# Designs tried in a protein design run: peptides against a protein of PDB entry 7VSI. Part 13

Target 1, 32 residues: chain A of PDB entry 7VSI
Amino acid sequence: EDISEDPSWARVVNLNALLMMAVAVFLWGFYA

## One batch from the design tools (peptide; made by RFdiffusion4, then SolubleMPNN)

Design b1_p12_2_s2 (from b1_p12_2, 6 letters changed)
Fold by OpenDDE base, seed 4:
Structure b1_p12_2_s2 (fold): chain B 32 residues (1-32), chain A 12 residues (1-12)
Amino acid sequence: as target 1 above (32 residues)
Amino acid sequence: SKELLELSKKLA
């Protein structure tokens, strides 16, 4: 099995990860 | 809030 990431999907995942972290920070900032 | 902090600890 090859565990290496496809470069295109890696960027999509990274962008979504960044977006989710930003949303989490805003939720924390608003409700905490 | 403290509840969100506790939730974060559980998810980590």
Scores: peptide ipSAE 0.032, ipTM 0.415, DockQ to the pose 0.090
Fold by OpenDDE base, seed 3:
Structure b1_p12_2_s2 (fold): chain B 32 residues (1-32), chain A 12 residues (1-12)
Amino acid sequence: as target 1 above (32 residues)
Amino acid sequence: SKELLELSKKLA
């Protein structure tokens, strides 16, 4: 309880994190 | 790797 996330916003952040990781992987795959 | 370093510089 000391540090906790709102469940709805936690999901939004997690989805954005996954999208950014996917973009990073595509950039790596294309330019590296 | 050197390739990833070059990529990071391009994105900066």
Scores: peptide ipSAE 0.029, ipTM 0.423, DockQ to the pose 0.069
Fold by OpenDDE base, seed 5:
Structure b1_p12_2_s2 (fold): chain B 32 residues (1-32), chain A 12 residues (1-12)
Amino acid sequence: as target 1 above (32 residues)
Amino acid sequence: SKELLELSKKLA
């Protein structure tokens, strides 16, 4: 099995990961 | 964290 990523989709995934982490931090900051 | 628990229940 090859787990190598397509570079373009890797960038999309990374940007979405950063966005979700930012949202999670805001939720934690306001409600935790 | 109670509010986050409630949010998790809604999204699941």
Scores: peptide ipSAE 0.030, ipTM 0.438, DockQ to the pose 0.069
Fold by OpenDDE base, seed 1:
Structure b1_p12_2_s2 (fold): chain B 32 residues (1-32), chain A 12 residues (1-12)
Amino acid sequence: as target 1 above (32 residues)
Amino acid sequence: SKELLELSKKLA
């Protein structure tokens, strides 16, 4: 319970994590 | 991969 995330902010963080992962893949695909 | 190393150095 002490380490549980707020559901709304958890979604925001998860969506940003997916976006960052996608950007990283595009950078790898373009420059590697 | 060299370009990505340069990018990581710039962002650090």
Scores: peptide ipSAE 0.031, ipTM 0.430, DockQ to the pose 0.070

Design b1_p12_2_s3 (from b1_p12_2, 8 letters changed)
Fold by OpenDDE base, seed 2:
Structure b1_p12_2_s3 (fold): chain B 32 residues (1-32), chain A 12 residues (1-12)
Amino acid sequence: as target 1 above (32 residues)
Amino acid sequence: TEELLKLALELA
């Protein structure tokens, strides 16, 4: 079975990953 | 914070 990503869901996951990384950077900048 | 910034810049 092929485990290749659906292009539409890949974009949704990538955007969420970028948002989570941005939040992590702001939390680090605020508390560290 | 300063040391963490230095590490981040080295990894980037």
Scores: peptide ipSAE 0.033, ipTM 0.463, DockQ to the pose 0.127; fails the geometry check
Fold by OpenDDE base, seed 5:
Structure b1_p12_2_s3 (fold): chain B 32 residues (1-32), chain A 12 residues (1-12)
Amino acid sequence: as target 1 above (32 residues)
Amino acid sequence: TEELLKLALELA
């Protein structure tokens, strides 16, 4: 099975990952 | 980290 990413969806996933990391850092900074 | 776990559980 080929696990190579479609470039368009890779971009969407990367942007969502950055957003989730930002949210996690803010939650850590304010509450932990 | 205990508070982070609580927050993660609430967001799930």
Scores: peptide ipSAE 0.049, ipTM 0.558, DockQ to the pose 0.079
Fold by OpenDDE base, seed 4:
Structure b1_p12_2_s3 (fold): chain B 32 residues (1-32), chain A 12 residues (1-12)
Amino acid sequence: as target 1 above (32 residues)
Amino acid sequence: TEELLKLALELA
């Protein structure tokens, strides 16, 4: 399929998404 | 920036 995810890169992207969300929450918690 | 962070998270 044209838009199907590679399983290995999907894990990398998902982990980076979780890390970015965690960093965003910490920035919000620290400054807001 | 504090209000912008709050707004961004409310919209998410």
Scores: peptide ipSAE 0.047, ipTM 0.544, DockQ to the pose 0.106
Fold by OpenDDE base, seed 3:
Structure b1_p12_2_s3 (fold): chain B 32 residues (1-32), chain A 12 residues (1-12)
Amino acid sequence: as target 1 above (32 residues)
Amino acid sequence: TEELLKLALELA
């Protein structure tokens, strides 16, 4: 498929996205 | 809002 992801790298990207969202929420909660 | 914009700028 033209837009298919490699399953192993998809997991890495998803984990990084979740970590970044968690950090963003903590920064928002603490400073705003 | 202003503080959130400052945070966004610092992280960019």
Scores: peptide ipSAE 0.043, ipTM 0.537, DockQ to the pose 0.078

Design b1_p12_2_s4 (from b1_p12_2, 6 letters changed)
Fold by OpenDDE base, seed 1:
Structure b1_p12_2_s4 (fold): chain B 32 residues (1-32), chain A 12 residues (1-12)
Amino acid sequence: as target 1 above (32 residues)
Amino acid sequence: SLELLLLSLLLA
């Protein structure tokens, strides 16, 4: 497919997404 | 608020 992801970079992006969400949880938990 | 913005980013 034209918009298929390279599996290695897809993993890097997914890990960064999880880390971003984790940081967001801590920020929300601390300031809310 | 900043709190709601952070929540929205988390739930996206």
Scores: peptide ipSAE 0.100, ipTM 0.695, DockQ to the pose 0.122
Fold by OpenDDE base, seed 3:
Structure b1_p12_2_s4 (fold): chain B 32 residues (1-32), chain A 12 residues (1-12)
Amino acid sequence: as target 1 above (32 residues)
Amino acid sequence: SLELLLLSLLLA
């Protein structure tokens, strides 16, 4: 499949996405 | 706010 993800890099991307969302929520909670 | 979201994206 042309748009299939490599499982190892998919995990790295997902962990980074979760980290980004956590940081965004903490910033929003602290300043808004 | 939009500014806080943009800052969090830039710092990641």
Scores: peptide ipSAE 0.104, ipTM 0.712, DockQ to the pose 0.104
Fold by OpenDDE base, seed 5:
Structure b1_p12_2_s4 (fold): chain B 32 residues (1-32), chain A 12 residues (1-12)
Amino acid sequence: as target 1 above (32 residues)
Amino acid sequence: SLELLLLSLLLA
């Protein structure tokens, strides 16, 4: 089976990654 | 530390 990304799910995962990075910035900024 | 983990996630 091909392991290449489905373009729609790739976009969803990338957007979630950006959201998680934004949350991480605030957590780092608060506790560091 | 947790702070370093968070930083590493941001830089990945």
Scores: peptide ipSAE 0.103, ipTM 0.692, DockQ to the pose 0.137
Fold by OpenDDE base, seed 4:
Structure b1_p12_2_s4 (fold): chain B 32 residues (1-32), chain A 12 residues (1-12)
Amino acid sequence: as target 1 above (32 residues)
Amino acid sequence: SLELLLLSLLLA
């Protein structure tokens, strides 16, 4: 399918999403 | 404000 995810890149995207969320939580904790 | 931006990112 044209819009199907490559499993290896899906993992990379998911890991970056988790890292982004973690950074966001720490920034919120520090500045808010 | 920055704090609201950070909160919005957390809740997204």
Scores: peptide ipSAE 0.098, ipTM 0.696, DockQ to the pose 0.118

Design b1_p12_3_s1 (from b1_p12_3, 10 letters changed)
Fold by OpenDDE base, seed 5:
Structure b1_p12_3_s1 (fold): chain B 32 residues (1-32), chain A 12 residues (1-12)
Amino acid sequence: as target 1 above (32 residues)
Amino acid sequence: AAELLELAKRLA
């Protein structure tokens, strides 16, 4: 089975990853 | 976000 990502879903996942990283950084900056 | 905003201002 090919493990290559669908380009459209790869983009959605990557954008969500960036958003979650931003949220994590805000939480870190507030509580750490 | 206030702490991070302060840090951003310090770096600017």
Scores: peptide ipSAE 0.031, ipTM 0.415, DockQ to the pose 0.138
Fold by OpenDDE base, seed 1:
Structure b1_p12_3_s1 (fold): chain B 32 residues (1-32), chain A 12 residues (1-12)
Amino acid sequence: as target 1 above (32 residues)
Amino acid sequence: AAELLELAKRLA
């Protein structure tokens, strides 16, 4: 497929996405 | 962490 990802970089992006979601939940839990 | 625990209790 034209939009296929390198597995190593896909993992890095996915981990960063999870970390961002975690930070968002922490901010929500503290300020809301 | 205490605020997250309270949020988790509210969602459970």
Scores: peptide ipSAE 0.032, ipTM 0.423, DockQ to the pose 0.134
Fold by OpenDDE base, seed 3:
Structure b1_p12_3_s1 (fold): chain B 32 residues (1-32), chain A 12 residues (1-12)
Amino acid sequence: as target 1 above (32 residues)
Amino acid sequence: AAELLELAKRLA
């Protein structure tokens, strides 16, 4: 089975990763 | 905003 990412789902995952990192940075900035 | 400014100052 090919483990290559579907380009559309890869984009969705990458965008969610960026959003989570942004939220984490804001939480860090607010609480630390 | 003040917390972000303080964080930026610490990272600079």
Scores: peptide ipSAE 0.030, ipTM 0.409, DockQ to the pose 0.121
Fold by OpenDDE base, seed 4:
Structure b1_p12_3_s1 (fold): chain B 32 residues (1-32), chain A 12 residues (1-12)
Amino acid sequence: as target 1 above (32 residues)
Amino acid sequence: AAELLELAKRLA
């Protein structure tokens, strides 16, 4: 089974992961 | 920005 990431979708996922981490940090900064 | 600064101070 080929589980290799499509490079274009890998980039989209990585950008969304970074955005989610940034939002999490902002929520942490607001509520902590 | 103030809350981020306070977080940074807590983590430092």
Scores: peptide ipSAE 0.032, ipTM 0.418, DockQ to the pose 0.123

Design b1_p12_3_s2 (from b1_p12_3, 8 letters changed)
Fold by OpenDDE base, seed 2:
Structure b1_p12_3_s2 (fold): chain B 32 residues (1-32), chain A 12 residues (1-12)
Amino acid sequence: as target 1 above (32 residues)
Amino acid sequence: SDLLIALSLLLA
């Protein structure tokens, strides 16, 4: 239980991770 | 490429 994720915050973190990956791919595609 | 390294570190 000490390292269990709250389901609502887990969703927020996962969505932010996906957004960061998308932005990273756009930056790579444009500048690399 | 420094940018590729930076992006790799960001995603790690």
Scores: peptide ipSAE 0.118, ipTM 0.678, DockQ to the pose 0.114
Fold by OpenDDE base, seed 5:
Structure b1_p12_3_s2 (fold): chain B 32 residues (1-32), chain A 12 residues (1-12)
Amino acid sequence: as target 1 above (32 residues)
Amino acid sequence: SDLLIALSLLLA
């Protein structure tokens, strides 16, 4: 319980992480 | 190079 994630917010965070990774790949592909 | 490092940190 102390540092356990709420399952619904964990999903939101994970989806945002994947979106940010996708954006980062496009930025790397364009500028690096 | 800096963007590659940033991407590597994001994916780790």
Scores: peptide ipSAE 0.123, ipTM 0.686, DockQ to the pose 0.135
Fold by OpenDDE base, seed 3:
Structure b1_p12_3_s2 (fold): chain B 32 residues (1-32), chain A 12 residues (1-12)
Amino acid sequence: as target 1 above (32 residues)
Amino acid sequence: SDLLIALSLLLA
């Protein structure tokens, strides 16, 4: 319970993680 | 590349 995620904030964090991963892939593809 | 390593570390 102390490590349980709030489902609304879990969704926000997961969406931001996906956006960061997408940006990272484009940066890698363009500059590396 | 250095950038590949840097991005891998950033995402870890």
Scores: peptide ipSAE 0.116, ipTM 0.675, DockQ to the pose 0.115
Fold by OpenDDE base, seed 4:
Structure b1_p12_3_s2 (fold): chain B 32 residues (1-32), chain A 12 residues (1-12)
Amino acid sequence: as target 1 above (32 residues)
Amino acid sequence: SDLLIALSLLLA
């Protein structure tokens, strides 16, 4: 079984991960 | 704080 990530979808996932982390930091900074 | 714990769980 090939478990290698498709490069295009890997990029989408990584961008979403970075966006989620950025939003989380701003929420932490504002409410905590 | 509860929010810090929640964010830690979200990012883990």
Scores: peptide ipSAE 0.117, ipTM 0.677, DockQ to the pose 0.117

Design b1_p12_3_s3 (from b1_p12_3, 10 letters changed)
Fold by OpenDDE base, seed 4:
Structure b1_p12_3_s3 (fold): chain B 32 residues (1-32), chain A 12 residues (1-12)
Amino acid sequence: as target 1 above (32 residues)
Amino acid sequence: AKELLELAKRLA
C-alpha cells in the first residue's frame, strides 16, 4: 500500500492535528 | 489577533 503523502495535504492534516490537540488540552483542563 | 494571524500564515 502506498503511504506517500502529498506535501500540501500533509500540512493541512498536521495543522488540523495540532488544532485538535489544543482542543483536547482545553477539554482536559476544564473537566479533569 | 494580528500576531496570531501572522503565525498561522507561517505555519500553514
Scores: peptide ipSAE 0.022, ipTM 0.371, DockQ to the pose 0.071
Fold by OpenDDE base, seed 2:
Structure b1_p12_3_s3 (fold): chain B 32 residues (1-32), chain A 12 residues (1-12)
Amino acid sequence: as target 1 above (32 residues)
Amino acid sequence: AKELLELAKRLA
């Protein structure tokens, strides 16, 4: 099975990953 | 969001 990424979905996943990291940093900064 | 805004003010 080929594991190559569709470029449009790769962008969506990467943007969501960055958003999740931003939320994680916010939660850490607020509650830690 | 207010905490992040205060952080941004400190970094400016």
Scores: peptide ipSAE 0.027, ipTM 0.398, DockQ to the pose 0.161
Fold by OpenDDE base, seed 3:
Structure b1_p12_3_s3 (fold): chain B 32 residues (1-32), chain A 12 residues (1-12)
Amino acid sequence: as target 1 above (32 residues)
Amino acid sequence: AKELLELAKRLA
């Protein structure tokens, strides 16, 4: 219970995390 | 495309 996430908001956060990782990979590929 | 190819070459 203490660290339980709302399933709908967990998905939103996870999708945003994946999008940010994808952006980071593209920036790395372009500038590194 | 060249940037991604260069990254792939560096990672391989």
Scores: peptide ipSAE 0.028, ipTM 0.389, DockQ to the pose 0.111
Fold by OpenDDE base, seed 1:
Structure b1_p12_3_s3 (fold): chain B 32 residues (1-32), chain A 12 residues (1-12)
Amino acid sequence: as target 1 above (32 residues)
Amino acid sequence: AKELLELAKRLA
């Protein structure tokens, strides 16, 4: 099966992943 | 911001 991603949507997903990671780090820094 | 700075100090 082809598991290759559409390059445009891959970028959108990766940016959202980075944003979620940043939010998690901020929550950790403030509440943990 | 102080909490983040303290976290950074602990991780460095």
Scores: peptide ipSAE 0.028, ipTM 0.397, DockQ to the pose 0.133

Design b1_p12_3_s4 (from b1_p12_3, 8 letters changed)
Fold by OpenDDE base, seed 4:
Structure b1_p12_3_s4 (fold): chain B 32 residues (1-32), chain A 12 residues (1-12)
Amino acid sequence: as target 1 above (32 residues)
Amino acid sequence: SEELLRLSLALA
């Protein structure tokens, strides 16, 4: 399928998304 | 304000 994800890259993207959310929460907790 | 902006992002 054209829009289907490579499972390995999907995992990398998901881990980066979680990392970015964690960083955002820590920045919010520190500065807000 | 910065605080209101951060709160709005937190609630989104």
Scores: peptide ipSAE 0.060, ipTM 0.574, DockQ to the pose 0.091
Fold by OpenDDE base, seed 5:
Structure b1_p12_3_s4 (fold): chain B 32 residues (1-32), chain A 12 residues (1-12)
Amino acid sequence: as target 1 above (32 residues)
Amino acid sequence: SEELLRLSLALA
């Protein structure tokens, strides 16, 4: 089975990962 | 230790 990423969905996932990391950093910065 | 836990989560 091919596990290669579709380039368009790879971008969507990567952008969402960056957004989630940014949210996590803001929460950490506020509550830590 | 809560600060260390938060740091570890941030760096992981």
Scores: peptide ipSAE 0.064, ipTM 0.589, DockQ to the pose 0.111
Fold by OpenDDE base, seed 3:
Structure b1_p12_3_s4 (fold): chain B 32 residues (1-32), chain A 12 residues (1-12)
Amino acid sequence: as target 1 above (32 residues)
Amino acid sequence: SEELLRLSLALA
């Protein structure tokens, strides 16, 4: 497909997205 | 709000 993702890199990106969201939530919870 | 500002900076 035109915009299909490589499955291995899709998993890497998704894991990084989850880690970034977790860090953001902890920063918000601690400082805001 | 200041809370939203802090969150926006954390996401930048």
Scores: peptide ipSAE 0.080, ipTM 0.631, DockQ to the pose 0.093
Fold by OpenDDE base, seed 1:
Structure b1_p12_3_s4 (fold): chain B 32 residues (1-32), chain A 12 residues (1-12)
Amino acid sequence: as target 1 above (32 residues)
Amino acid sequence: SEELLRLSLALA
């Protein structure tokens, strides 16, 4: 597959995406 | 406004 991801790095990226979204929500909740 | 910017970022 032309755009297939390595499973290990896909998990790391997805986990960091979730963490960043959580941080963004807390920052929005605190400062907005 | 800052509020609209924060809302747009929250919805992204």
Scores: peptide ipSAE 0.064, ipTM 0.589, DockQ to the pose 0.097

Design b1_p12_4_s1 (from b1_p12_4, 6 letters changed)
Fold by OpenDDE base, seed 1:
Structure b1_p12_4_s1 (fold): chain B 32 residues (1-32), chain A 12 residues (1-12)
Amino acid sequence: as target 1 above (32 residues)
Amino acid sequence: SEELFRLSLLLA
């Protein structure tokens, strides 16, 4: 289907999302 | 406020 996720790219996106959230939390903790 | 915004992020 047009909007279905490729499993390999879904994992890449999910891992990058987790990394970005971790970085955001560290930045918030450091500068807050 | 900025502090309330940060609290909202903590509760999310």
Scores: peptide ipSAE 0.073, ipTM 0.603, DockQ to the pose 0.102
Fold by OpenDDE base, seed 3:
Structure b1_p12_4_s1 (fold): chain B 32 residues (1-32), chain A 12 residues (1-12)
Amino acid sequence: as target 1 above (32 residues)
Amino acid sequence: SEELFRLSLLLA
């Protein structure tokens, strides 16, 4: 509980993480 | 090199 994530912000962070990973993979694939 | 770095990411 002390270090538990707020559910709403957890979703925002997770979605941003997925977006960042997708962008990174596309950039890697494009410039590889 | 950049190629070796990319390969290292694949192994991670």
Scores: peptide ipSAE 0.072, ipTM 0.606, DockQ to the pose 0.081
Fold by OpenDDE base, seed 4:
Structure b1_p12_4_s1 (fold): chain B 32 residues (1-32), chain A 12 residues (1-12)
Amino acid sequence: as target 1 above (32 residues)
Amino acid sequence: SEELFRLSLLLA
């Protein structure tokens, strides 16, 4: 498929997405 | 305000 993801990079991106969301939630909770 | 913005995120 033209826009198919490489499985290894997909895992890296997904992990980074989870980390970014977690950091955002902690920052929100800390400064709210 | 910032508080209203955070409240809106909770409701989303």
Scores: peptide ipSAE 0.069, ipTM 0.598, DockQ to the pose 0.082
Fold by OpenDDE base, seed 2:
Structure b1_p12_4_s1 (fold): chain B 32 residues (1-32), chain A 12 residues (1-12)
Amino acid sequence: as target 1 above (32 residues)
Amino acid sequence: SEELFRLSLLLA
């Protein structure tokens, strides 16, 4: 099929992206 | 500077 995202996996990827950004902000705030 | 860049990210 096309390059369209599967809705379930799109939610998983988006949630992981938000978690990664949160972790990055905490690491930046603590160490940098 | 690095500090100004960090500040800009906080304000965005």
Scores: peptide ipSAE 0.067, ipTM 0.582, DockQ to the pose 0.113

Design b1_p12_4_s2 (from b1_p12_4, 9 letters changed)
Fold by OpenDDE base, seed 4:
Structure b1_p12_4_s2 (fold): chain B 32 residues (1-32), chain A 12 residues (1-12)
Amino acid sequence: as target 1 above (32 residues)
Amino acid sequence: AEKLIELGLKLA
């Protein structure tokens, strides 16, 4: 089975990953 | 945070 990512959805996932990391850093900076 | 957001938009 081919487990390679669709290029368009790979970009969406990567953008969401970056956004989640940014939010996590902001929350850490504010509450820690 | 504002400067970081500005940088992010520039790199996007």
Scores: peptide ipSAE 0.042, ipTM 0.455, DockQ to the pose 0.170
Fold by OpenDDE base, seed 3:
Structure b1_p12_4_s2 (fold): chain B 32 residues (1-32), chain A 12 residues (1-12)
Amino acid sequence: as target 1 above (32 residues)
Amino acid sequence: AEKLIELGLKLA
């Protein structure tokens, strides 16, 4: 409850996390 | 890369 997330902002954060992971995978694929 | 992008769009 104290550390509970607002559902709308939780979705925004999760989408940004997925985008960052996708970029990281492409960088890994390009340089490794 | 194109096929990976296609897969990503499918999974999203």
Scores: peptide ipSAE 0.042, ipTM 0.455, DockQ to the pose 0.269
Fold by OpenDDE base, seed 5:
Structure b1_p12_4_s2 (fold): chain B 32 residues (1-32), chain A 12 residues (1-12)
Amino acid sequence: as target 1 above (32 residues)
Amino acid sequence: AEKLIELGLKLA
């Protein structure tokens, strides 16, 4: 079974992953 | 926050 990523959706996932990590770091920085 | 950041960097 091929689990290779579609390049366009890989970019969308990567960008959203970065955004979620940034939000998590901001929340951590605000409350910690 | 600074101590927690330091801990995070230490664990990484």
Scores: peptide ipSAE 0.036, ipTM 0.431, DockQ to the pose 0.110
Fold by OpenDDE base, seed 1:
Structure b1_p12_4_s2 (fold): chain B 32 residues (1-32), chain A 12 residues (1-12)
Amino acid sequence: as target 1 above (32 residues)
Amino acid sequence: AEKLIELGLKLA
């Protein structure tokens, strides 16, 4: 409960995580 | 890539 996430900011973080994963996949696809 | 971006925006 003390370290539980605020739902709105959790969404922001999750979206950034997805974006970074997408970029990583594109880089992998391009160079590997 | 375009469809993937569309999916990402949809999941936002």
Scores: peptide ipSAE 0.044, ipTM 0.467, DockQ to the pose 0.155

Design b1_p12_4_s3 (from b1_p12_4, 8 letters changed)
Fold by OpenDDE base, seed 1:
Structure b1_p12_4_s3 (fold): chain B 32 residues (1-32), chain A 12 residues (1-12)
Amino acid sequence: as target 1 above (32 residues)
Amino acid sequence: ADELIRLSLELA
């Protein structure tokens, strides 16, 4: 309960995490 | 910058 996330901000953070992972994969694919 | 990106990804 003390470490529970606000559901709206949790969704924003999770979406940004997925986007950053996708960007990282594209950088790897382009430069590695 | 390209080498830094490559290094970070290879170490991950």
Scores: peptide ipSAE 0.068, ipTM 0.602, DockQ to the pose 0.078
Fold by OpenDDE base, seed 2:
Structure b1_p12_4_s3 (fold): chain B 32 residues (1-32), chain A 12 residues (1-12)
Amino acid sequence: as target 1 above (32 residues)
Amino acid sequence: ADELIRLSLELA
């Protein structure tokens, strides 16, 4: 079975990853 | 927690 990503869902996952990284940076900036 | 949003809008 091919494990290649569907292009539409790949974009959704990538956007969520970027949002999570942004949240992590803000939390780091607030508490560190 | 919206500095990145503010900066992105300023760069656009």
Scores: peptide ipSAE 0.057, ipTM 0.522, DockQ to the pose 0.169
Fold by OpenDDE base, seed 4:
Structure b1_p12_4_s3 (fold): chain B 32 residues (1-32), chain A 12 residues (1-12)
Amino acid sequence: as target 1 above (32 residues)
Amino acid sequence: ADELIRLSLELA
């Protein structure tokens, strides 16, 4: 309970993580 | 900036 994630915010964080990974892949593809 | 990005991705 103490460190349990709220399911709604967990989803928001996970979606942002996926977006950041996608951006990282595009930056890699363009600059590396 | 692109060199920093390249370096960070290479080291990851």
Scores: peptide ipSAE 0.070, ipTM 0.608, DockQ to the pose 0.082
Fold by OpenDDE base, seed 5:
Structure b1_p12_4_s3 (fold): chain B 32 residues (1-32), chain A 12 residues (1-12)
Amino acid sequence: as target 1 above (32 residues)
Amino acid sequence: ADELIRLSLELA
C-alpha cells in the first residue's frame, strides 16, 4: 500500500497539526 | 477554570 501524501493535502494537514498543537499548549498553560 | 480540560490533559 502506498502511504505517500498528496503535497497539497500534506500542507493542509501540517497547518492543522500546528494549529492544534498551539491550542493544546495554550490550554495546558492556562488550565494545567 | 475548566475541570474537564484539566482532567483530559492529566490523562494524556
Scores: peptide ipSAE 0.066, ipTM 0.606, DockQ to the pose 0.076

Design b1_p12_4_s4 (from b1_p12_4, 7 letters changed)
Fold by OpenDDE base, seed 2:
Structure b1_p12_4_s4 (fold): chain B 32 residues (1-32), chain A 12 residues (1-12)
Amino acid sequence: as target 1 above (32 residues)
Amino acid sequence: SEELFRLGLELA
């Protein structure tokens, strides 16, 4: 609880993480 | 990647 996340912002961060991973997969698929 | 994009939307 010392570093607990706000649930709303946790969702925003997690969605952005998923989007970044998707972009990385497309870049990998394009260049590799 | 076009096919992957369409597949991703379908599975989501």
Scores: peptide ipSAE 0.071, ipTM 0.550, DockQ to the pose 0.273
Fold by OpenDDE base, seed 5:
Structure b1_p12_4_s4 (fold): chain B 32 residues (1-32), chain A 12 residues (1-12)
Amino acid sequence: as target 1 above (32 residues)
Amino acid sequence: SEELFRLGLELA
């Protein structure tokens, strides 16, 4: 309960996490 | 490269 996330911000964080992973994969695919 | 990526997974 003390560490429970606000649902709206949880969505924002999750979306950003997905975007960051996608960027990382593209960078890895292009440069490595 | 791929080896470095696998190393990262191993250390995680």
Scores: peptide ipSAE 0.069, ipTM 0.532, DockQ to the pose 0.081
Fold by OpenDDE base, seed 3:
Structure b1_p12_4_s4 (fold): chain B 32 residues (1-32), chain A 12 residues (1-12)
Amino acid sequence: as target 1 above (32 residues)
Amino acid sequence: SEELFRLGLELA
């Protein structure tokens, strides 16, 4: 409970994480 | 950096 995430903000963070990973993969695929 | 990325993925 003390380390539990707010469900709404957890979704926002998770979506941002996915977007960041996707961008990183595209950058890697394009430049590496 | 390119080789480091590849090595990192290979080790993962």
Scores: peptide ipSAE 0.073, ipTM 0.546, DockQ to the pose 0.084
Fold by OpenDDE base, seed 4:
Structure b1_p12_4_s4 (fold): chain B 32 residues (1-32), chain A 12 residues (1-12)
Amino acid sequence: as target 1 above (32 residues)
Amino acid sequence: SEELFRLGLELA
């Protein structure tokens, strides 16, 4: 069993992570 | 949340 990421899914996860961080920053900026 | 902002700058 290898823990290496599939490059395609790695990109999907990374993009979602970036989107979530952006949303979090906007929510923080809006409410805090 | 100014304190949270300052904390972020400090950790960066």
Scores: peptide ipSAE 0.063, ipTM 0.517, DockQ to the pose 0.106

